# Ledger of designs, part 25: peptides against a protein of PDB entry 3VA4

Target 1, 107 residues: chain A of PDB entry 3VA4
Amino acid sequence: EPIGQLRLFSGTHGPERDFPLYLGKNVVGRSPDCSVALPFPSISKQHAVIEISAWNKAPILQDCGSLNGTQIVKPPRVLPPGVSHRLRDQELILFADFPCQYHRLDV

## One batch from the design tools (peptide)

Design b1_p22_2_s3 (made by RFdiffusion4, then SolubleMPNN; from b1_p22_2, 8 letters changed)
Fold by OpenDDE base, seed 4:
Structure b1_p22_2_s3 (fold): chain B 107 residues (1-107), chain A 22 residues (1-22)
Amino acid sequence: as target 1 above (107 residues)
Amino acid sequence: PEVRLSQEQLDAALAEAQKLAE
């Protein structure tokens, strides 16, 4: 039962992909064992984490000290490593050069 | 191996992403 979804938009890398997000830590990274596996050279093995708690289903995004960073798209800002950012529904974020969108699921 | 992007590449990515936000 996913709590949210992270959509990777289509691009030169291929078609759109949707990743389910669950309670706990959802690691975004190039490593294949990541919850959100983005197998691209510009993505760090463990790039960022989206943490969803039971008491607060609004996800918290943190960059894990990635090489190419994590950016909030609107309004634009680079997310400093380890700084918590509460994700809003439909929020667009950049992991390196890959735009993604968070969707809160109705559960 | 991990690839470091230039600031120009990152800026371009942001610009494209901002179009999606419109």
Scores: peptide ipSAE 0.821, ipTM 0.970, DockQ to the pose 0.990
Fold by OpenDDE base, seed 2:
Structure b1_p22_2_s3 (fold): chain B 107 residues (1-107), chain A 22 residues (1-22)
Amino acid sequence: as target 1 above (107 residues)
Amino acid sequence: PEVRLSQEQLDAALAEAQKLAE
């Protein structure tokens, strides 16, 4: 069962999409086999990873050395490759030019 | 193929995303 959810906001690319996040590594990327598949040219094949070690622990976000980077929106910060960022509930994340929002699911 | 965004494009995206946070 999903522990969290990553929302991709609507935009020129299309409507809003919600991706379930599970225990373990949830890869964000353009590759179709990614847990969070964002099939857009500005997204790297393996862009970032959201790792959830336990249901009661905050997920860890890491950029995987993506071309266009990953940014934390509030407060604004470019996430250096490989540096762990503990996600907060309702946190806004920018993968390249695609804004997303993480939220914890009540299970 | 993968497309590289300009810094201007990235800055604009951040600005738009920040509006969502309000």
Scores: peptide ipSAE 0.827, ipTM 0.970, DockQ to the pose 0.992
Fold by OpenDDE base, seed 5:
Structure b1_p22_2_s3 (fold): chain B 107 residues (1-107), chain A 22 residues (1-22)
Amino acid sequence: as target 1 above (107 residues)
Amino acid sequence: PEVRLSQEQLDAALAEAQKLAE
């Protein structure tokens, strides 16, 4: 049962894609075995992680020391590697040059 | 293989993402 969702916006790479997020660690990266697999050259194999510890708690986002970084869009800031960021519903995130949006699901 | 983006490319991506926030 998914607790959240990560949307990858459409772009030159192709159409919009939605990824379900579950309890535990949801790895974002270029590797095909990632929970959120983004098969693009600018994305690191293990780029970032979204950890959900409980259905009633906000997910935690961390950059995993990616090459091109992870940015919070509003207000704008680069997320230092390993620093925890509590995700807000509808928050916009930039993984390298790919904008995504987190959405909390009804559970 | 992995590709490193320029700061200009990253800045442009942020600018586009900020439009989505509006």
Scores: peptide ipSAE 0.825, ipTM 0.970, DockQ to the pose 0.989
Fold by OpenDDE base, seed 1:
Structure b1_p22_2_s3 (fold): chain B 107 residues (1-107), chain A 22 residues (1-22)
Amino acid sequence: as target 1 above (107 residues)
Amino acid sequence: PEVRLSQEQLDAALAEAQKLAE
């Protein structure tokens, strides 16, 4: 069962979408085989990864050297490639120009 | 093909996202 979810907010691209996050690596990217598939030109094929461990349900976000980057919204910070960021519940993040929100599921 | 965003586009995206955080 999913440990968390990543919400893509609605916008000019379309309606809101929720993606389940599981234990292990959840790849965010434009490639259709990504766990979090964001089929948009500004998103890299393999943009970022959200890894969730059984030992710690708090996800670790890493940018995979994406073209347009990954940003933490509050407080604002560009995430350097390969640097681990522990996601907090309800945290807002930007993959390129697409705002998303992490939500920890109560399981 | 992948599209590179301008810094203005990136800054605008951040600003909009920050509004969501309020």
Scores: peptide ipSAE 0.820, ipTM 0.969, DockQ to the pose 0.991

Design b1_p22_2_s4 (made by RFdiffusion4, then SolubleMPNN; from b1_p22_2, 9 letters changed)
Fold by OpenDDE base, seed 5:
Structure b1_p22_2_s4 (fold): chain B 107 residues (1-107), chain A 22 residues (1-22)
Amino acid sequence: as target 1 above (107 residues)
Amino acid sequence: PEVVLSQEQLEKALEEAQKLAE
């Protein structure tokens, strides 16, 4: 059962896509083996990771040393590689030039 | 292969993303 959801907004790349997030590590990247697979040239094979340790705890976002980086949208901030960021419900994130939104599911 | 984005491209992406937060 998914604990959260990551939404990739629609754009020139195509329509909106929703990815389920589970307990453990949810890898974001261009590699097809990633839990959140973003098959775009500007995304690193292993770009970032969203780790959920428990259903009642905020997920932790961490950039994995990506080429084009990961940014928190509001307030704006570039996330340094390896630095943990606790995700807030409805938070907007930029993986390279792709905007996404985290949503906590009611389970 | 992976492409490198310019700082201008990244700044534009942030600007557009901030509009989604409104």
Scores: peptide ipSAE 0.812, ipTM 0.968, DockQ to the pose 0.990
Fold by OpenDDE base, seed 4:
Structure b1_p22_2_s4 (fold): chain B 107 residues (1-107), chain A 22 residues (1-22)
Amino acid sequence: as target 1 above (107 residues)
Amino acid sequence: PEVVLSQEQLEKALEEAQKLAE
């Protein structure tokens, strides 16, 4: 069962979409085989990774050296490639120009 | 082919995202 959820907000690209997050590495990217597939030209094939471990259910977000970057929305800052960021529940993240929100599930 | 966004586009995206946080 999923431990978390990543929500892609609605926009010009289409309606809102929810992606389940599981233990291990959840890759965010344009490639269709990514756990969180964002099929948009501004998203890198492998843009970022959200890793969740068994001993620490709080996800760790890392940008994978994406072309257009990953930004933490509040407080605002660009996430340097490879730098670990511990996701907080309800946190907003920008993958390139696409806003998403992390939600921790009660499991 | 991947699209490269300008700094202005990225800043605009952040501004819009911040509205969601408020």
Scores: peptide ipSAE 0.809, ipTM 0.967, DockQ to the pose 0.991
Fold by OpenDDE base, seed 2:
Structure b1_p22_2_s4 (fold): chain B 107 residues (1-107), chain A 22 residues (1-22)
Amino acid sequence: as target 1 above (107 residues)
Amino acid sequence: PEVVLSQEQLEKALEEAQKLAE
């Protein structure tokens, strides 16, 4: 059962998409093998990772050395590769130029 | 192949994303 969701906002690429997040590592990337597959040219094959160690702990976001980076929207900050960022509920994230939002599921 | 975005493109993306936060 998913513990969270990552929403990809609608845009020129198409409609909104919701990706379930599970315990463990949820890889965000262009590769179809990623848990959060974002099949767009500006996204690295393995762009970032959202790790959830427990249902009652905030997920940890880390950029995996992506080409176009990962940014926290509010307050604005570029995430250095490998640096852990604790995700807040409803937090907005930019993977390259694609805005997403983390949502903690009520489970 | 992967596309490289300019700093301007990334800044624009951030600005647009910040509007979503409002």
Scores: peptide ipSAE 0.814, ipTM 0.968, DockQ to the pose 0.991
Fold by OpenDDE base, seed 1:
Structure b1_p22_2_s4 (fold): chain B 107 residues (1-107), chain A 22 residues (1-22)
Amino acid sequence: as target 1 above (107 residues)
Amino acid sequence: PEVVLSQEQLEKALEEAQKLAE
């Protein structure tokens, strides 16, 4: 069962979408094979990864050398490629120009 | 073909996202 959820906010691209996050690596990217598939031109095929371990339910976000980058929204910061960022519940993040929100599921 | 965003576009996206955080 999913441990977390990544919400893509609604916008000109379409309605809001929720993606389940599981133990292990959850790849964010434009490729349809990604766990979090964001089929948009500004998103890299393999954009970022959200890794969740059994010992630490708080996800670790890493940019995978994306073209348009990954940003932490509050406080604002560009996430350098390969640098680990521990996601907090309800945290807002930007994959390129697409805002998303992480939600920890109570399971 | 991946689209390259300008710095201005990225900054605007951040500003809009920050509104969601408030």
Scores: peptide ipSAE 0.808, ipTM 0.967, DockQ to the pose 0.989

## One batch from the design tools (peptide)

Design b1_p23_1 (made by RFdiffusion4)
Fold by OpenDDE base, seed 1:
Structure b1_p23_1 (fold): chain B 107 residues (1-107), chain A 23 residues (1-23)
Amino acid sequence: as target 1 above (107 residues)
Amino acid sequence: EELSRHLELLEQELLELEEELEE
């Protein structure tokens, strides 16, 4: 069962998509092998990672040195590569120019 | 849920403090 969800909002790319997040590393990237596959040119093959540990189900977001960056929306903040960020429920994230939202699932 | 929100904020603060300690 998923611990969380990453929502990609609808846009020019198409409709809204929801990606389940599980324990361990959930890679966000253009590669189809990614847990959160965003098949868009502005997304790096391995763009970012959301890691959820078994001890604390709090998700940690890190940019993986992406070309177009990872940003927190409120308050606005660009994540330097490798810097950890604790995702809060309903937090808004930009992967490149794609707005997403993290949702914690009650387990 | 207010308590959950407060806990999340504390977790973020703790993470930031740990990052500062590593520098």
Scores: peptide ipSAE 0.027, ipTM 0.547, DockQ to the pose 0.019
Fold by OpenDDE base, seed 2:
Parts: C-alpha cells; sequence; structure tokens
Structure b1_p23_1 (fold): chain B 107 residues (1-107), chain A 23 residues (1-23)
C-alpha cells in the first residue's frame, strides 16, 4: 500500500494527478516506467527520486541532476543534485515548472 | 573522495537541521 502521495496540480498539461509513493525509491521522471511518470519535455527522464525508507520516516527527495531542476516552494530553494531533502507533509515541490505536493498517507 | 565525504556530511547536517525545525 502507498505510504505517501505526490499530487501533480492541474495545469496546462491537463488535470490533477495523484501518484502513490511506496517504500523504497520512487523515481520522478519523464520516462513512462518511472514511479511518478511526468511525460513532459521539460522533465528529465530521471528527474528526481523520492525515497521512503520507512513508513514513519519522512521521504527523502533528491534531484537526479535534472536539466530544469527541482525546487522547494516555501521557502524557495533549488535542490542541488544529489542533496537530500526531507519532505514534510503538504510540502510543495516544483519539478521543472510543474507544481506538485507531497502528502503523507496514514498507514 | 573528500568531496564525497563532505557531501555526505552536509546531507546529514541538512537532514538534522530539518528535523530540528519540525520539532
Amino acid sequence: as target 1 above (107 residues)
Amino acid sequence: EELSRHLELLEQELLELEEELEE
């Protein structure tokens, strides 16, 4: 069962989409085989990774050296590639220009 | 290797600081 959720807000790309997040590595990327598949040109094939080591631990977000970056919205911060960022519930993330939100699920 | 060690240290410190902010 999913431990978290990544919500892609609605936009020019289309409607809102919710992606389940599981234990282990959840790859965010343009590649269709990514756990969080964002099939948009500005998204790198392997853009970022959200790793969940345990249900009771915050996920760790890392940019994978994406072309257009991964940013935390509040406060605004570009994540350097490979630098771990612990996600807080309801945290807003930009993958390139795509606004997303992490949501912790009750497990 | 030194750079890698520094990066690991910084990552750890960052995570710890973030934990403190949540407490």
Scores: peptide ipSAE 0.091, ipTM 0.596, DockQ to the pose 0.025
Fold by OpenDDE base, seed 4:
Structure b1_p23_1 (fold): chain B 107 residues (1-107), chain A 23 residues (1-23)
Amino acid sequence: as target 1 above (107 residues)
Amino acid sequence: EELSRHLELLEQELLELEEELEE
């Protein structure tokens, strides 16, 4: 069962999309094999990873050395590749220039 | 390898600080 959700906000690319997040590694990227598939040119094939453990349900976000970066919105900060960031409920993230929001599910 | 070790420690410290801010 999903532990969380990543919401891609609506924009010029199309409507809003919600992606379920599970225990383990949820890869964010342009590749269709990714758990969170963002099929946009500015997104790297393997852009970032959201890892959720059974020990702590709060997901850990890492950029995978993406070309156009991963950013935390508040406070605004570029996430260096490989640096862990604990996501909080309702936190806003930019993958390249695509705004997303993490939502923790009650399970 | 030393750099990798330092990065791991920094990641751990960052996570701990973020947890404290959330609590």
Scores: peptide ipSAE 0.023, ipTM 0.515, DockQ to the pose 0.025
Fold by OpenDDE base, seed 3:
Structure b1_p23_1 (fold): chain B 107 residues (1-107), chain A 23 residues (1-23)
Amino acid sequence: as target 1 above (107 residues)
Amino acid sequence: EELSRHLELLEQELLELEEELEE
């Protein structure tokens, strides 16, 4: 059922965690209601969104005006709020200071 | 405002071009 995956790498916060991504809007944030719940103080309640319009289309990442920002790692780029970024498979993302990786599920 | 709107359109066009390159 999941079309993609967002992996939170292990770190000082704890072990690695994998979050399934589905069609529609997958909200990344500190709020437990988020599809990708990152319960850390530096993460905004609604930090960013990964929108998947179709199974054969790349997800679109947008920062939601987070306090500590969303960044693409390679090449390095800070995402201005509301600016769309097409996610590539295996792309590395920083939500605040938390490194994550998007993975497209082939199924 | 006008410049900002143009930039948004260009960003969208770039996004679409990137998608086409993957196909």
Scores: peptide ipSAE 0.081, ipTM 0.608, DockQ to the pose 0.023

Design b1_p23_1_s1 (made by RFdiffusion4, then SolubleMPNN; from b1_p23_1, 20 letters changed)
Fold by OpenDDE base, seed 4:
Structure b1_p23_1_s1 (fold): chain B 107 residues (1-107), chain A 23 residues (1-23)
Amino acid sequence: as target 1 above (107 residues)
Amino acid sequence: SAARRAEERAEEAAERAALAAAA
């Protein structure tokens, strides 16, 4: 069962989409092999990774050296490549210029 | 809801602008 959810908000690209997040590594990227597949040209093939452990279930987000970056909205922060960021429930994230939100599921 | 998403998108845009200004 999914531990979390990443919501891609609606925009010029299309409607809102929800991606389930599981224990282990959830890769965010343009590649169709990614757990969170964002098939947009401004997204790197392997853009970022959201890793969730069984112990705390709080995801760790890392940018994978993406071309257009990964950013946290509140407080605002550009994530340096490979630096861990612990996601909080309801946290807003930009992958390139695509706004997303992490939701911790009640499981 | 659509209203919530609109607010969040606006907030995101504002913060992105702030980041750009600080860079």
Scores: peptide ipSAE 0.141, ipTM 0.677, DockQ to the pose 0.031
Fold by OpenDDE base, seed 2:
Structure b1_p23_1_s1 (fold): chain B 107 residues (1-107), chain A 23 residues (1-23)
Amino acid sequence: as target 1 above (107 residues)
Amino acid sequence: SAARRAEERAEEAAERAALAAAA
């Protein structure tokens, strides 16, 4: 069962989408093989990764050397490639220019 | 809710602008 969720907010691309997150590595990218598949030109095929080591631990977000970057919204921060960022519940993230939100599921 | 999402998008836009200005 999923222990987290990544929400892609609605925008010019279309309606809101929710992606389940599981234990292990959840790859964010344009490739359809990604756990979080964002099929948009500005998203790298392998854009970022959200790693969840345990249900009771904060996930780690890393940019994978994406072309258009990964950013934290509050407080604002651009993530250099490979830098580990522990996600807080309800954290807002930009993958390229796509606003997303991480949510921890109560399981 | 829709209202919350609208607020979040607004915050994102503001912070993105701030990041761009600082770059």
Scores: peptide ipSAE 0.135, ipTM 0.672, DockQ to the pose 0.031
Fold by OpenDDE base, seed 3:
Structure b1_p23_1_s1 (fold): chain B 107 residues (1-107), chain A 23 residues (1-23)
Amino acid sequence: as target 1 above (107 residues)
Amino acid sequence: SAARRAEERAEEAAERAALAAAA
């Protein structure tokens, strides 16, 4: 069962979409075989990864050297490629220019 | 809710602008 969720907010691309996050690596990218598939040109095929090692441990977000970057919204921060960022519950993330939100599920 | 999402998108846009300005 999923232990986290990544929400892609609605926008010009369409309605809101929710992606379940599981233990292990959840790849974010344009490639359709990504755990979080964001089929948009500005998203890299392998854009970022959200790694969850345990249900009671904060996930780790890393940019994978994406073309258009990964940013934390508040407080604002550009994530250098390969640098681990510990995600907080309800954290807002930009993959390229697509706003998303991570939240922990109560399981 | 739609209202919450709108607020979050607005916040994101503002913070993105601030981030871009600071970079």
Scores: peptide ipSAE 0.139, ipTM 0.674, DockQ to the pose 0.031
Fold by OpenDDE base, seed 5:
Structure b1_p23_1_s1 (fold): chain B 107 residues (1-107), chain A 23 residues (1-23)
Amino acid sequence: as target 1 above (107 residues)
Amino acid sequence: SAARRAEERAEEAAERAALAAAA
């Protein structure tokens, strides 16, 4: 069962999409094999990873050396590649220029 | 809600611009 959710907000690319997040590594990227597949040219094939180690622990977000970066919105921060960022519930994230939001599910 | 999402997109755009300018 999913422990979290990543919401891709609607935009010029199309409508909103919700991606379930599971225990382990949830890869964000342009590749269709990614858990969070964002099929857009500005997204790297393997852009970032959201790792969930337990249902009661905050997920860890890492940029994977993406071309166009991964950013936290509040407070604003560019994530250096490979550096762990502990996600807060309802946190707003930019993958390249695509706005997303992490949500912890009541599991 | 759609309204909240619109506000969030606007916020991220503003912050992205700020980050780009500071880089």
Scores: peptide ipSAE 0.141, ipTM 0.681, DockQ to the pose 0.032

Design b1_p23_1_s3 (made by RFdiffusion4, then SolubleMPNN; from b1_p23_1, 17 letters changed)
Fold by OpenDDE base, seed 5:
Structure b1_p23_1_s3 (fold): chain B 107 residues (1-107), chain A 23 residues (1-23)
Amino acid sequence: as target 1 above (107 residues)
Amino acid sequence: DAAAREAERAEEEALRAAERAAA
């Protein structure tokens, strides 16, 4: 059923965690109501959103005006709030200082 | 600003950690 996956790498905060991504909007944030809940002080309640419109289309990532930002690792790029970024498979993302990776699932 | 410098260092370390973890 999940179309994609977001992996939060291990660190001082704890072990690695994998979050399933579905059709529609997958909100990333500190709020427990988020699809991808990252309960850390440096993460905004509603930090970013990963929108998947179809199984055969690349997801769109947007920062929601977060305090500590959303960045693409390669090539390095800070995402301006509300600007759409098309995610590539295996793309590395920083939500504040938390390293994550997007993976497209075989569905 | 000390807080800003600490945040910058944290971001750089996180970026390097992500690259190592993905390899």
Scores: peptide ipSAE 0.118, ipTM 0.677, DockQ to the pose 0.060
Fold by OpenDDE base, seed 1:
Structure b1_p23_1_s3 (fold): chain B 107 residues (1-107), chain A 23 residues (1-23)
Amino acid sequence: as target 1 above (107 residues)
Amino acid sequence: DAAAREAERAEEEALRAAERAAA
């Protein structure tokens, strides 16, 4: 069962999509075998990773050396590659120019 | 979604401005 969710907001690319997040590493990227597959040219094949160690712990987001970067929206911050960022519930994230939101599920 | 995009655009622009200023 998923313990988190990553929402890709709707836009010119298409409708909103929700991706389940599980314990362990959830890879975000353009490659179709990624846990969070974002099939867009500006997304790196392996763009970032959301690692969840436990249901009661905040996930860790890391950029994987993506071309167009990973950013926290509020407060604004570009994530250096490989540097751990602890995600808060409802946190807004930019993968390249695609706005997403992390949501902790009630499980 | 629209509200989130508005917030995102505003903060992204602010971030880019800050980065340019720091360079």
Scores: peptide ipSAE 0.101, ipTM 0.640, DockQ to the pose 0.034
Fold by OpenDDE base, seed 4:
Structure b1_p23_1_s3 (fold): chain B 107 residues (1-107), chain A 23 residues (1-23)
Amino acid sequence: as target 1 above (107 residues)
Amino acid sequence: DAAAREAERAEEEALRAAERAAA
């Protein structure tokens, strides 16, 4: 069962989409094999990773050296490549210019 | 990532959109 959810908000690209997040690595990227597949040109093939452990369900977000970056919205912060960021419930994230929100599921 | 290199970013607009969507 999913431990979390990543919501891609609606925009010019289309409607809202929800992606389940599981234990282990959840890769965010343009490649269709990614757990969170964002098929948009400005997204790197392997853009970022959200890693969730069994002992600590709070996800760790890392940018993978993406071209257009990964940012936290509030407070605004660009994530340097490879630097771990612990996600909080309801945290807003920009992958390139695509707004997303992490949600911790009650499991 | 040739396509990505040609893509434009609109972070400020995305920020505003995210804030509105989360409200």
Scores: peptide ipSAE 0.141, ipTM 0.724, DockQ to the pose 0.122; fails the geometry check
Fold by OpenDDE base, seed 2:
Structure b1_p23_1_s3 (fold): chain B 107 residues (1-107), chain A 23 residues (1-23)
Amino acid sequence: as target 1 above (107 residues)
Amino acid sequence: DAAAREAERAEEEALRAAERAAA
């Protein structure tokens, strides 16, 4: 069962979508093989990764050298490629210009 | 650079949109 969730907010691309996150690596990218598949041109094939090593540990977000970047919204921060960022519950993330939110599920 | 400014505005818009959506 999923232990986290990544929500893609609604926008010009369409309605809101929720992606389940599991233990291990959850790849965010344009490729259909990604756990979090964002089929948009501005998203890199393999854009970023959310790694969850344990249910009781905060996930690690890393940009994978994406073309249009990965940013934390509050406080604003552009993530350098490969640099680990510990996700907080309810944290807002931009993959390129697509606003998302991480949510820890209560399981 | 016009493209850079456009990208910057888009990012700022996305940030504001994210905050509004999460509120």
Scores: peptide ipSAE 0.115, ipTM 0.668, DockQ to the pose 0.058

Design b1_p23_1_s4 (made by RFdiffusion4, then SolubleMPNN; from b1_p23_1, 18 letters changed)
Fold by OpenDDE base, seed 1:
Structure b1_p23_1_s4 (fold): chain B 107 residues (1-107), chain A 23 residues (1-23)
Amino acid sequence: as target 1 above (107 residues)
Amino acid sequence: MEAEREREREEERRLREAARRAA
């Protein structure tokens, strides 16, 4: 049972994709074994991590020292590697230049 | 129903555009 969702918006890469997020560490990266596998050259093999400690707590997003960075859209902010960012529901995130949105599932 | 789906698509487009502008 997923606790959250990361939506990759549609674009030149293809259609929209929704990735379920579970308790624990959800790795975002180009590697196929990542929880959120984004098989694109500009994405680092292990780009970022979304850690969910509990269903009723805000997930923590950390950039893993990615090449092309992780950004919050509103307000604009580049996340320094390893610095914890508490995700807000509906938060817009850029992994490199790929627009995504975090959504808390009401389960 | 169709109008509702269209509004959702428009909202997604606006969100996507905002995200891309921030890149």
Scores: peptide ipSAE 0.085, ipTM 0.620, DockQ to the pose 0.022
Fold by OpenDDE base, seed 5:
Structure b1_p23_1_s4 (fold): chain B 107 residues (1-107), chain A 23 residues (1-23)
Amino acid sequence: as target 1 above (107 residues)
Amino acid sequence: MEAEREREREEERRLREAARRAA
């Protein structure tokens, strides 16, 4: 059962897409085997990870040393590689230049 | 109900635009 959701907003790449997030590690990256597969050149093969340790705990986002970075929108902040960021519900995230939003699901 | 859906769509659009401007 999915515990969260990552929404990729629509853009020049195409329409909006929603990715379910599960307990454990949800890898964000260009590789097709990623939980959140973003098949775009500016995304690293393994770009970032969203780790969910329990249904009642906020997910942890970490950049994996990506080429084009991971950023929080409000307040603006570039995430240093490997540094844990606790995701808030409705958090706006940039993976490279792709705007996304985390949403906690009611489970 | 329809007005609520419209407000939700407008809010999502504002969030999306803010995220794109920060890129």
Scores: peptide ipSAE 0.094, ipTM 0.630, DockQ to the pose 0.021; fails the geometry check
Fold by OpenDDE base, seed 3:
Structure b1_p23_1_s4 (fold): chain B 107 residues (1-107), chain A 23 residues (1-23)
Amino acid sequence: as target 1 above (107 residues)
Amino acid sequence: MEAEREREREEERRLREAARRAA
């Protein structure tokens, strides 16, 4: 059922974690109710959203007005709140200072 | 096989490092 995946790389916070992404809105945030729950103080309760409209379309990432921001690594870019960013496969993302990677799953 | 898995691990390592450098 998942059509994408967000990987949280390992770090001082702990081991790597993979989060499945589904059609619709996948909220990234500190809240345990988030699709991508990142239980870290520097992450906003509702930090960002990854919206997937179809399996064959690139997801849209938006920062939700997070405290510590959402950034694309290559090329470096801080995402203004509410501005849509079309995710590329294998795109590297920083939620606050937590490095993540989006990748498309074979469906 | 093993060589392929090794290359994948190396790529993942590079990606992790790149992401961390940007943090």
Scores: peptide ipSAE 0.092, ipTM 0.625, DockQ to the pose 0.021; fails the geometry check
Fold by OpenDDE base, seed 2:
Structure b1_p23_1_s4 (fold): chain B 107 residues (1-107), chain A 23 residues (1-23)
Amino acid sequence: as target 1 above (107 residues)
Amino acid sequence: MEAEREREREEERRLREAARRAA
């Protein structure tokens, strides 16, 4: 069962979508093979990764050298490729210009 | 219960708006 969730807010692309996150690497990208598949042109095939090493540890978000970047909303920060960012519960993330929110699930 | 749902919807709206403004 998922231990986290990534919410993609509704927009011009369509309605809101929720992606389950599991232990291990959850790849965010345009490729349909990604755990978090964001089939949009501005998203890189392998855009970012959310790695969850344990249920009781904050997930690690890393940009994978995406074209249009990965940003934390508050405080505003563009994530350099490969740099580990610990996700806080309810953290708002921009993959390119797609607003998302991470939230931890109680399991 | 309805009041709680409304508060939740309002919060989500605020978060969504904030995220979009930061884009």
Scores: peptide ipSAE 0.088, ipTM 0.620, DockQ to the pose 0.021; fails the geometry check

